# Peptides against a protein of PDB entry 3B8E: the designs that were tried, part 219

Target 1, 230 residues: chain A of PDB entry 3B8E
Amino acid sequence: PFLIFIIANIPLPLGTVTILCIDLGTDMVPAISLAYEQAESDIMKRQPRNPKTDKLVNEQLISMAYGQIGMIQALGGFFTYFVILAENGFLPIHLLGLRVNWDDRWINDVEDSYGQQWTYEQRKIVEFTCHTPFFVTIVVVQWADLVICKTRRNSVFQQGMKNKILIFGLFEETALAAFLSYCPGMGVALRMYPLKPTWWFCAFPYSLLIFVYDEVRKLIIRRRPGGWVE

## One batch from the design tools (peptide; made by RFdiffusion4, then SolubleMPNN)

Design b2_p28_6_s1 (from b2_p28_6, 25 letters changed)
Fold by OpenDDE base, seed 4:
Structure b2_p28_6_s1 (fold): chain B 230 residues (1-230), chain A 28 residues (1-28)
Amino acid sequence: as target 1 above (230 residues)
Amino acid sequence: EEERKRIREEFEELLKKAREEIKKALEE
């Protein structure tokens, strides 16, 4: 998000504090939960042909899959950002290069895509309005990511959701998102304004995309055991 | 502001329910 902010010169979609909350608050607990995840029955029963090379290959494949999932997560966040700004009169194309004027407190007549003039204060309000939904979108997408990470070969429907730590991780992420989104003073302290409940659903298409992606991947692995997709 | 307050209250209630459900699930 921050790199795109710099490269595209768009208004900041997510504050640095919220990024820190994602990295430390929402990513760490799920990562720990995965460490305590019960090994998939097929993984544990399958002896590696070569423990060193096969382990390394599997780690690379997992890393690649996670990289793709991370890209989908980022796209989900930016989608939410662009939707909110578009609803407030700023079309995505108009945001390109707008940062300089957007962040200039002395310019109080920045025009949106429809010719409406925005004061500095109004621009900052809409910017901060984007922070919370962006964060929430990431959290909602992380639900899918966390669930799919439970298994490598079996479908979630086959393996089930028995890991209590996983459930705790989902709860913790959701609770943190709710706290940051709705707690009084967060708008001032973290530049995260309260959001409508409807914005939670903005991430669902991307969560579904992650699920579909992972289920297709797992299906391919099941049909072609020992393939490169594993 | 009133709408935001209502949204917060509704969400807090939903969170409370979710927490209770999770607690039940953890006890099973």
Scores: peptide ipSAE 0.000, ipTM 0.191, DockQ to the pose 0.287
Fold by OpenDDE base, seed 5:
Structure b2_p28_6_s1 (fold): chain B 230 residues (1-230), chain A 28 residues (1-28)
Amino acid sequence: as target 1 above (230 residues)
Amino acid sequence: EEERKRIREEFEELLKKAREEIKKALEE
């Protein structure tokens, strides 16, 4: 998100505080929960691997998969961001290069896509209105990420939801997201303005996409062991 | 178990850093 902010010169889609909340609040408990995940049911059926060569390949493939999932997450966040700004009169094409004027406190007549002028304060309200939905979008997408991370090769349907700590992590991150989104004072303290409950559903297609993507990936791995997607 | 311990230690360090950064951000 921050890289796109710099490259596209758009208004900041996600604040530093929200990034910290994601990394430390929502991602960490799930990451710890993975340490308690049960071994895959097929682990004892696997042939011995070469620990030197297969480890490196495996690390590369995992890194690639997480990279792709991260891209889908980012797309979901940006989709939500652009929808909110569009609803407030700023079409995506109009946001390109707008950052300089957007962040200037002395410019109080920044025009939206429909010719409406926005004061600095109004622009910042809209910007901060985007932070919470972007954050919530990431959390909702992370539900899928956490679920898919339970297994490397087995389908989630095969492995099941046996890790209670992971389930707790899902509830914890959701509760944190709800707290940050709706607790009074968060708009001032964290620049996270309240979110309409309907915005929680905007991320669901992306969460589903990640889930389907990973299930397909795992299916390919099961059918073609030693492939480039393993 | 050692890996779980390392992850927990890293988490505690990250939480400490996060609290410090949040505190700084709230003071600005």
Scores: peptide ipSAE 0.000, ipTM 0.180, DockQ to the pose 0.024
Fold by OpenDDE base, seed 2:
Structure b2_p28_6_s1 (fold): chain B 230 residues (1-230), chain A 28 residues (1-28)
Amino acid sequence: as target 1 above (230 residues)
Amino acid sequence: EEERKRIREEFEELLKKAREEIKKALEE
């Protein structure tokens, strides 16, 4: 998220402290839960042809899974960010290159996509209004990502929700998200303004889409092992 | 698979750079 912010020169979608909270608070327990997840029944049933290659493959698979999760989370967060800014008059195209003027305290007449002028304070309010939904979106997407990462080939419905640590991780992430979103003082400390409960549901379609996409991917992998989807 | 590997490597490098920048920003 921070790199996209720098590269695209858009207003900051997520504060650095919030990013750290995600990295340390929301990703750690899920990562641990995945480490304790039992290998897919199909992987365990395959006799290790070569223990060295199988370890390397497993490390690559884990790296791939984490990389994909992070990318999907970022995309989900940015989607929510762009939706909120668009609802407030800033279309994504207009945000490109706007950072310099956006962050300038002396410019109080930054125009949105519809010609409305925004003061520095107003811009910062809308920016900080995006931080909480961005974070919540990441958490909601993580629900789906954690569930789908339990298996590479098997459907979640086939593998089931047997990992109690994963379930605990989901609750912990949700509790952390609720705490950061609604605890008094978080707006000042983390620049995360209180989130309307309705915004929690804005991420659900995206999480569902990812879930469906992953299930379809897994289905294709099962039908065509060694295909391009793998 | 090679393209995905490249994209992943690029993304991991980007994440690494982001983490380094965040670390620098926290140290400043």
Scores: peptide ipSAE 0.000, ipTM 0.169, DockQ to the pose 0.017
Fold by OpenDDE base, seed 3:
Structure b2_p28_6_s1 (fold): chain B 230 residues (1-230), chain A 28 residues (1-28)
Amino acid sequence: as target 1 above (230 residues)
Amino acid sequence: EEERKRIREEFEELLKKAREEIKKALEE
């Protein structure tokens, strides 16, 4: 998100504060929970890996797979961002190159796509209104990411949801997201303005997409062991 | 860096409060 902000010169879609909330709040507990996940049922049936070739190849494949998931996650966030700005009069095409004027506090007549003039304060309110839904979108997509990370080969349906710590992690990140979104004073302290509850549902298609993608990937791995998709 | 430190401290306090609320909710 931050790289696209710099390259496209658009208003900041995700604030530095919200990035810190993701890194420290929503990722840490889920990551720890994976350390307590039960081993895959087929782990003892696997052939020993070649330490010279298989390690490097597997690291590259894992990196690519998580990179693709990260791209889907980013697309979900940007979709939410563009929808909110469009609803407030700023079409995506109009946002290109607007950052310089958007961030200038002395310019109080920035025009939207419909010719309405926006003060600096009004622009910042709209910007901060985008931060919370973008953050929530990331959290909702992370639900799927956490669930799929339980196994490398087995389906989630085969492995089950027996890890209570993982379930707690999902609950904690959701509760944290709700707290940061709706607690009084968060708009001032963290520049995260409250969002309509309906915005939580905007991320669900992307969460489902990641889940389906990974289940299909794992299915292919099970059917074709040692393939390039592994 | 100072701003990052302030934000981190505020976030840690919020995280602590959230965990306490979750704990209370689980005990009820």
Scores: peptide ipSAE 0.000, ipTM 0.206, DockQ to the pose 0.064

Design b2_p28_6_s2 (from b2_p28_6, 26 letters changed)
Fold by OpenDDE base, seed 3:
Structure b2_p28_6_s2 (fold): chain B 230 residues (1-230), chain A 28 residues (1-28)
Amino acid sequence: as target 1 above (230 residues)
Amino acid sequence: EEERKKIYEEAKKKLEEARKKIKEALES
């Protein structure tokens, strides 16, 4: 998200503090949960024939999976961002290169795609209105990611949601998202304005897409053991 | 904090008015 912000020179879609909250608050518990599940899975599996090679392959596969999921999360967040800005009169094409004028406090007549003039304060409110939905989108997509990562090869339906740590992580992320979205003062502290409940549903198609993608991937792995997808 | 709240409420009102105008323009 931050790289696209720099390259496209668009208004900031997500604040630095919010990014830190994601990295430290939402990713840590899932990572711990996955580490425990891997340890349990490795205990159940016979000793790897070549622990160095098998460990390296597993680390690469995990890294690639997280990279792909992270990309889908970013795409979902940016989609939400562009939808919100478009609903407020700023089409995606108009946002390209707008950052300089957007962040200038002395320019109070920045025009949107429809010729409406926006004051600095109005622009910042729209920007901060995007932060919460972007964050919530990431959290909702992370739900799917956590459910997916629970199983390397088996369907989630086969193992069930028995991992208490995973369930706790999902609740913690959801509680954090709710706290940041609806707690008084978060608009001032984190520049996250309250989210309309309807925006929670905008992320569900992406979560479903990730879920379908992973189930298809796992199905391919099960049908073609030793293929390039491993 | 009260001044920030006033600015926020005024800006929110202007945003809602702008959204209404955009919606009316799209429906015309």
Scores: peptide ipSAE 0.022, ipTM 0.569, DockQ to the pose 0.019
Fold by OpenDDE base, seed 5:
Structure b2_p28_6_s2 (fold): chain B 230 residues (1-230), chain A 28 residues (1-28)
Amino acid sequence: as target 1 above (230 residues)
Amino acid sequence: EEERKKIYEEAKKKLEEARKKIKEALES
């Protein structure tokens, strides 16, 4: 998100505090869950044919898969961000290059896509309004990521939701997202303004996309063992 | 903090008015 913010020169969709909440609150339990599940996963049950080369290839392939999932997560977050800004009069094309004027507190007449002038305070409110949905979108997409990470080869439908740590992680992330989104004072304390419940559903297509992606990937791995998709 | 809250509430009100105008413009 920060890199896209710099490259596209758009208003910041995700605050530093929100990033910290993701790292400390939402990513920690998943990471622990994955560490435990990797020990139980089919990854460790496979004896490497060549321990030196197969380990390196496997680590690279895992890293690429997680990178692709991360890109889908980012796309979901940015989609939600652009929808919210569009609802507030800022079309995506208009946001490109707008950061300089957006962040300037002395400019109180920044025009939206419809010619409405926005004060600095108004712009910051809408910016902070985007922080919560972006965070929630990441959390909702992380549900899919957590579930798919349970196994490398087996379908989620075959393995099921047996890991208690994984289930706990899903509930913890959801509870944290709900707390940050709806607890009074979070707008002032964390610059995360309340989110309409309908925005939780905006991330579902991306979660589904991750599930489909991973199931297809796993299907290909099962049909073509040792292929480049593994 | 109180002054910040006042500024926020005033800005929020103006934002809601702007949103209403945008909605009207989109419906036209």
Scores: peptide ipSAE 0.026, ipTM 0.586, DockQ to the pose 0.018
Fold by OpenDDE base, seed 2:
Structure b2_p28_6_s2 (fold): chain B 230 residues (1-230), chain A 28 residues (1-28)
Amino acid sequence: as target 1 above (230 residues)
Amino acid sequence: EEERKKIYEEAKKKLEEARKKIKEALES
């Protein structure tokens, strides 16, 4: 995700510390839970016919799953970022290439899409205002991703939420998100300003979309075993 | 099962190390 910011030359939606908190704090418990569930599901479904090829396929499937989940999470975060900036007068097209001027402390007249001039301090407040919702969006999207990844082929409704580790991971992520979003001093320490409760709901349509997409994907896989979608 | 346990233990160790680094960074 950081590479996208560099390539697009847009203002940073996430601080380095926040990125580290996501990578180290939120993604690891889900990753462990997914690795455990995948290993359990693979053992239950397939007698290892060829342990070398099956191991390689499993590693490739895991890497692809993590890569796809990470991309979906990033897209959700970016969507929230662009919505917040658009609400503050910065349309996505206007943000392209704006980073150089955005980060320049000596430029206090950066114009938004409507001609409003923004001081450096005002820009940084808006930037930091994006950090918390971006993080929360990732967490909310991770809820869907975790639920999705629990089942490779079966619907979530068929297998149910029996994994206590998954549930614990969801609660831990949610608690961390709430702590980082609402704990006093996090705005100064992590540059995460308090999040309005309404922003938690901005991620829900995206999470629902991911859920629907995955259920459709699984349905297609079930109907066409051995297709390119696996 | 042993390989899964090893992966889990390694992941847990990495998580604990990461948590320690985060804690150190926050205390710093």
Scores: peptide ipSAE 0.000, ipTM 0.163, DockQ to the pose 0.025
Fold by OpenDDE base, seed 4:
Structure b2_p28_6_s2 (fold): chain B 230 residues (1-230), chain A 28 residues (1-28)
Amino acid sequence: as target 1 above (230 residues)
Amino acid sequence: EEERKKIYEEAKKKLEEARKKIKEALES
């Protein structure tokens, strides 16, 4: 996702510390959760056709599914970023190539999409205002990712929420998001300003999309055993 | 400022509840 900011030359929605918080706080927990996940009933009950080929196919399909989920997640984050900037006068099309002028402290008359001039300080406030909602959006979307990671074939409703590490991960990342978003001093320390609670809900459509995607995928796998999606 | 204070208190409450749930989940 961050490559898009470099390529598009748009203002950065996340600081380095926030990126580290995502990587360390959210990405590690799913991996640990998967490592301690009990073997799925469907995987244990199915006879492997060819252990060598099936392993490779499964790894590729899992990687592909996570890649697709990652794209949806990135879209959710970027959507939130663009919405906030648009609400502050910067339409997405106007942001393209704006980063150079945006980050220049000597330019105090950067125009938004409506011709309003923004000082460097004002621009940085808006930029930092985007950090928290972007991060929160990523976390909320990752809730869905964490939940769907529990199963490969079975529905979440069939397997349930038995993995304690998964549950821990959900609350840990939520707690981290709440702490970083609302703890006094985070605006100065991490450039994450407090946000309205309503911004937590901005990611829900994307979380739902991930759930629907995964359930449809799993449904296809269940209905068409040995298909290309399995 | 008052709104931010309310948001902070609510977030703090949610954080505490989350910590409690984590603890309960780990002890179960």
Scores: peptide ipSAE 0.000, ipTM 0.195, DockQ to the pose 0.350

Design b2_p28_6_s3 (from b2_p28_6, 26 letters changed)
Fold by OpenDDE base, seed 2:
Structure b2_p28_6_s3 (fold): chain B 230 residues (1-230), chain A 28 residues (1-28)
Amino acid sequence: as target 1 above (230 residues)
Amino acid sequence: EEERKAIYEEALKLLEEARKLIEEALAE
């Protein structure tokens, strides 16, 4: 998110402190849950690997997988960001390069895509309105991502939801999202204004798409072991 | 800014405590 902010010079979609809360907070319980996940049923059925070559490859694959998951989460957040700004009159193309004027408190006549002028205060309200749903979107996407990361090859339906810690982690993330979204003072403290309940559903289609995509990917891996999809 | 930092630090402490409790529970 921060890199896109710099490269595209768009209004900040998510505060730096909030990003740190995501990186250090929301991912902690899920990471613990994955560490104590039950062994994948197919692991014991795997042929012996060359410990020298296959270890390095596995580490690279794991790193790449985590990088891809993070990218998917960011895309979900940005989707919600652009939807909210578009609903408020700022189309994505208009946001490119707008940051300089957006953040200037002395400019009170920034025009949206429809020629409406926005004061600094109005712009900041819209910006802070985007922070909360961006965060919530990440959490909703994480529901799917955490579940799909439970296994490498097996379907979620095959492995089942047996890890109670994972389930607890999902609830904890949701509770944290609700707390940050609705607790009094969060608008001032974290620049996260209260989120309308309807925005919780904005990420659901995206989360479902990721879930379906990963299940299909895993199905392909099971049918064609050793393919490039793995 | 200081208030934000304080809230952030408090939240991190709570998360760390929660992590420890989970680890302890899993160690049993």
Scores: peptide ipSAE 0.000, ipTM 0.294, DockQ to the pose 0.084
Fold by OpenDDE base, seed 4:
Structure b2_p28_6_s3 (fold): chain B 230 residues (1-230), chain A 28 residues (1-28)
Amino acid sequence: as target 1 above (230 residues)
Amino acid sequence: EEERKAIYEEALKLLEEARKLIEEALAE
């Protein structure tokens, strides 16, 4: 999110504090849960790696982890961000290059896509209104991401949801998201204003997309061992 | 099964192409 913020010069879609909440709050329990995940059945059937030739983390794995899943996750967040801003009069094209004027507290007449002028205070309210939905979107997308990360080749349906800690992590993450979204004072403390409950569903298509994409990928891996997907 | 495989391969290819296009656009 921050890279796109700099490159596109758009208003900040996700605050630093919310990033910390993701890294320390939402990712910790799921990460721990993965340590207790049962071994994948097909991994146990594989021949041991040659430590001289086989890399623990190869370019393919890096591409899959950071390039594909991470991209879908980011797109989900930005989709929600752009929808919120569009509903408030700022179309995506208008946001490009707007950051400088947006963050200037002395400019109180920034125009939206429809010619309405926005004060600094009004702009910051809209910005902080975007932080919460963006955060929630990331959480919802992480549901699918966490589920798919437990296996490399096997389908979720084959491996199953046997890790109770994983399930607990999903609920804990969701509860944390709800707390940060609706607890009084979060607007001041974390710059996360409350959101409509309907915004929780905004990320569901992207969560489903990650899930379907990974299942398709795994299916292809099973059918074409040694392919570029693996 | 062959038809299903073909569909899935095509879908994956399209997703990968989309990813690359996005990365290229962000790099400019």
Scores: peptide ipSAE 0.000, ipTM 0.157, DockQ to the pose 0.014
Fold by OpenDDE base, seed 1:
Structure b2_p28_6_s3 (fold): chain B 230 residues (1-230), chain A 28 residues (1-28)
Amino acid sequence: as target 1 above (230 residues)
Amino acid sequence: EEERKAIYEEALKLLEEARKLIEEALAE
């Protein structure tokens, strides 16, 4: 998100405080929960033929998978961001290069895509209105990420939801998202304004996409054992 | 298992510190 902000010069979709909330609040508990997930039996039983080379290959494949999931997460966040701004009159194309004028407190007549003028204060409210749903989108997408990461080869439906700590992690991050979204004062303190319940659903297609992606990946692995997709 | 417990405890400590920081920020 931050890289796209720099490259495209768009209004900041995710504030620094929100980033910290993601890193400290939503990533830690899930990571811990995954540490307690029972390794897939096939992974643990398979002794490496060459511990050094096989470990390296596996780490590279895992890194690539996480990188791809991260890109899908970012796309989900940006989708939500663009939808909210579009509903407020700012089409995606209009946002390109707008950051300089957007952040200038002395410009109170920034026009949206329909010619409506926005004061600095109004623009910042809209910007901060995007922070919360972006955060929530990341959390919802992380649900899928956490669920799929517990297995390497088996379908989620085959492995089941056995890790109670993982389930607790999902509830914890959801509770944090709800707290940050609806607790009074978050708009001022964390620049996260209350979220309409409908925005929670904006992330669902991307969560589904991650599930489908992972299931397809695992299906390919099952059909072609030892392939590069593993 | 002991290493996992240690990681868990450290992570919980970090989370608690983060919560305190958030609460302090909210109090301002």
Scores: peptide ipSAE 0.000, ipTM 0.199, DockQ to the pose 0.028
Fold by OpenDDE base, seed 5:
Structure b2_p28_6_s3 (fold): chain B 230 residues (1-230), chain A 28 residues (1-28)
Amino acid sequence: as target 1 above (230 residues)
Amino acid sequence: EEERKAIYEEALKLLEEARKLIEEALAE
């Protein structure tokens, strides 16, 4: 998000505080839960042909898959960001290159896509209004990400939700997201302004996309063992 | 919605105060 902020010169979609909340608050427990996940039945039964080469290749492929999931996750966040800004009068095309004027506190006549002028304070409010839903979008997408990470090859429907720690992690991150989104004063304290409940659903298409992506990937792996998609 | 408005109003006040402080600092 920060790199896109710099490259596209758009208003900052995700603040430092929200990033810290993701890394320390929402990701820690789920990540620990994955360490305690039961091994897939097929992984434990399948002897590697060449332990040295196969391990390295598999780790690279897994890392690449997680990178792709991360990209989908980022797209979901940016989608929510653009929708909120559009709702406030800033269309995506208009945001390109706007950062310089947007962040300048001495410019109080920045125009939106409809010719309305925005003061610096007003712009910062709408920017901070994007932080919470971006964060929540990440959390919602992480639901799918965590669930699909339970298995490497088997469908999540086959493996089931056996890890109680993972379930707890999902609940914890959701509860934290709700707390940060709706607790009074969080907008002032953390620059995370209250979120309309409807915005929780903005990420659902992307969560579904992640599920579909992973199920298709796993299906390909099962049909073509040792392929490049593994 | 009322809580949201209150937070936004408070945020506006804080931003305005910060702006004033910066302006004062730059004027010196």
Scores: peptide ipSAE 0.008, ipTM 0.201, DockQ to the pose 0.018

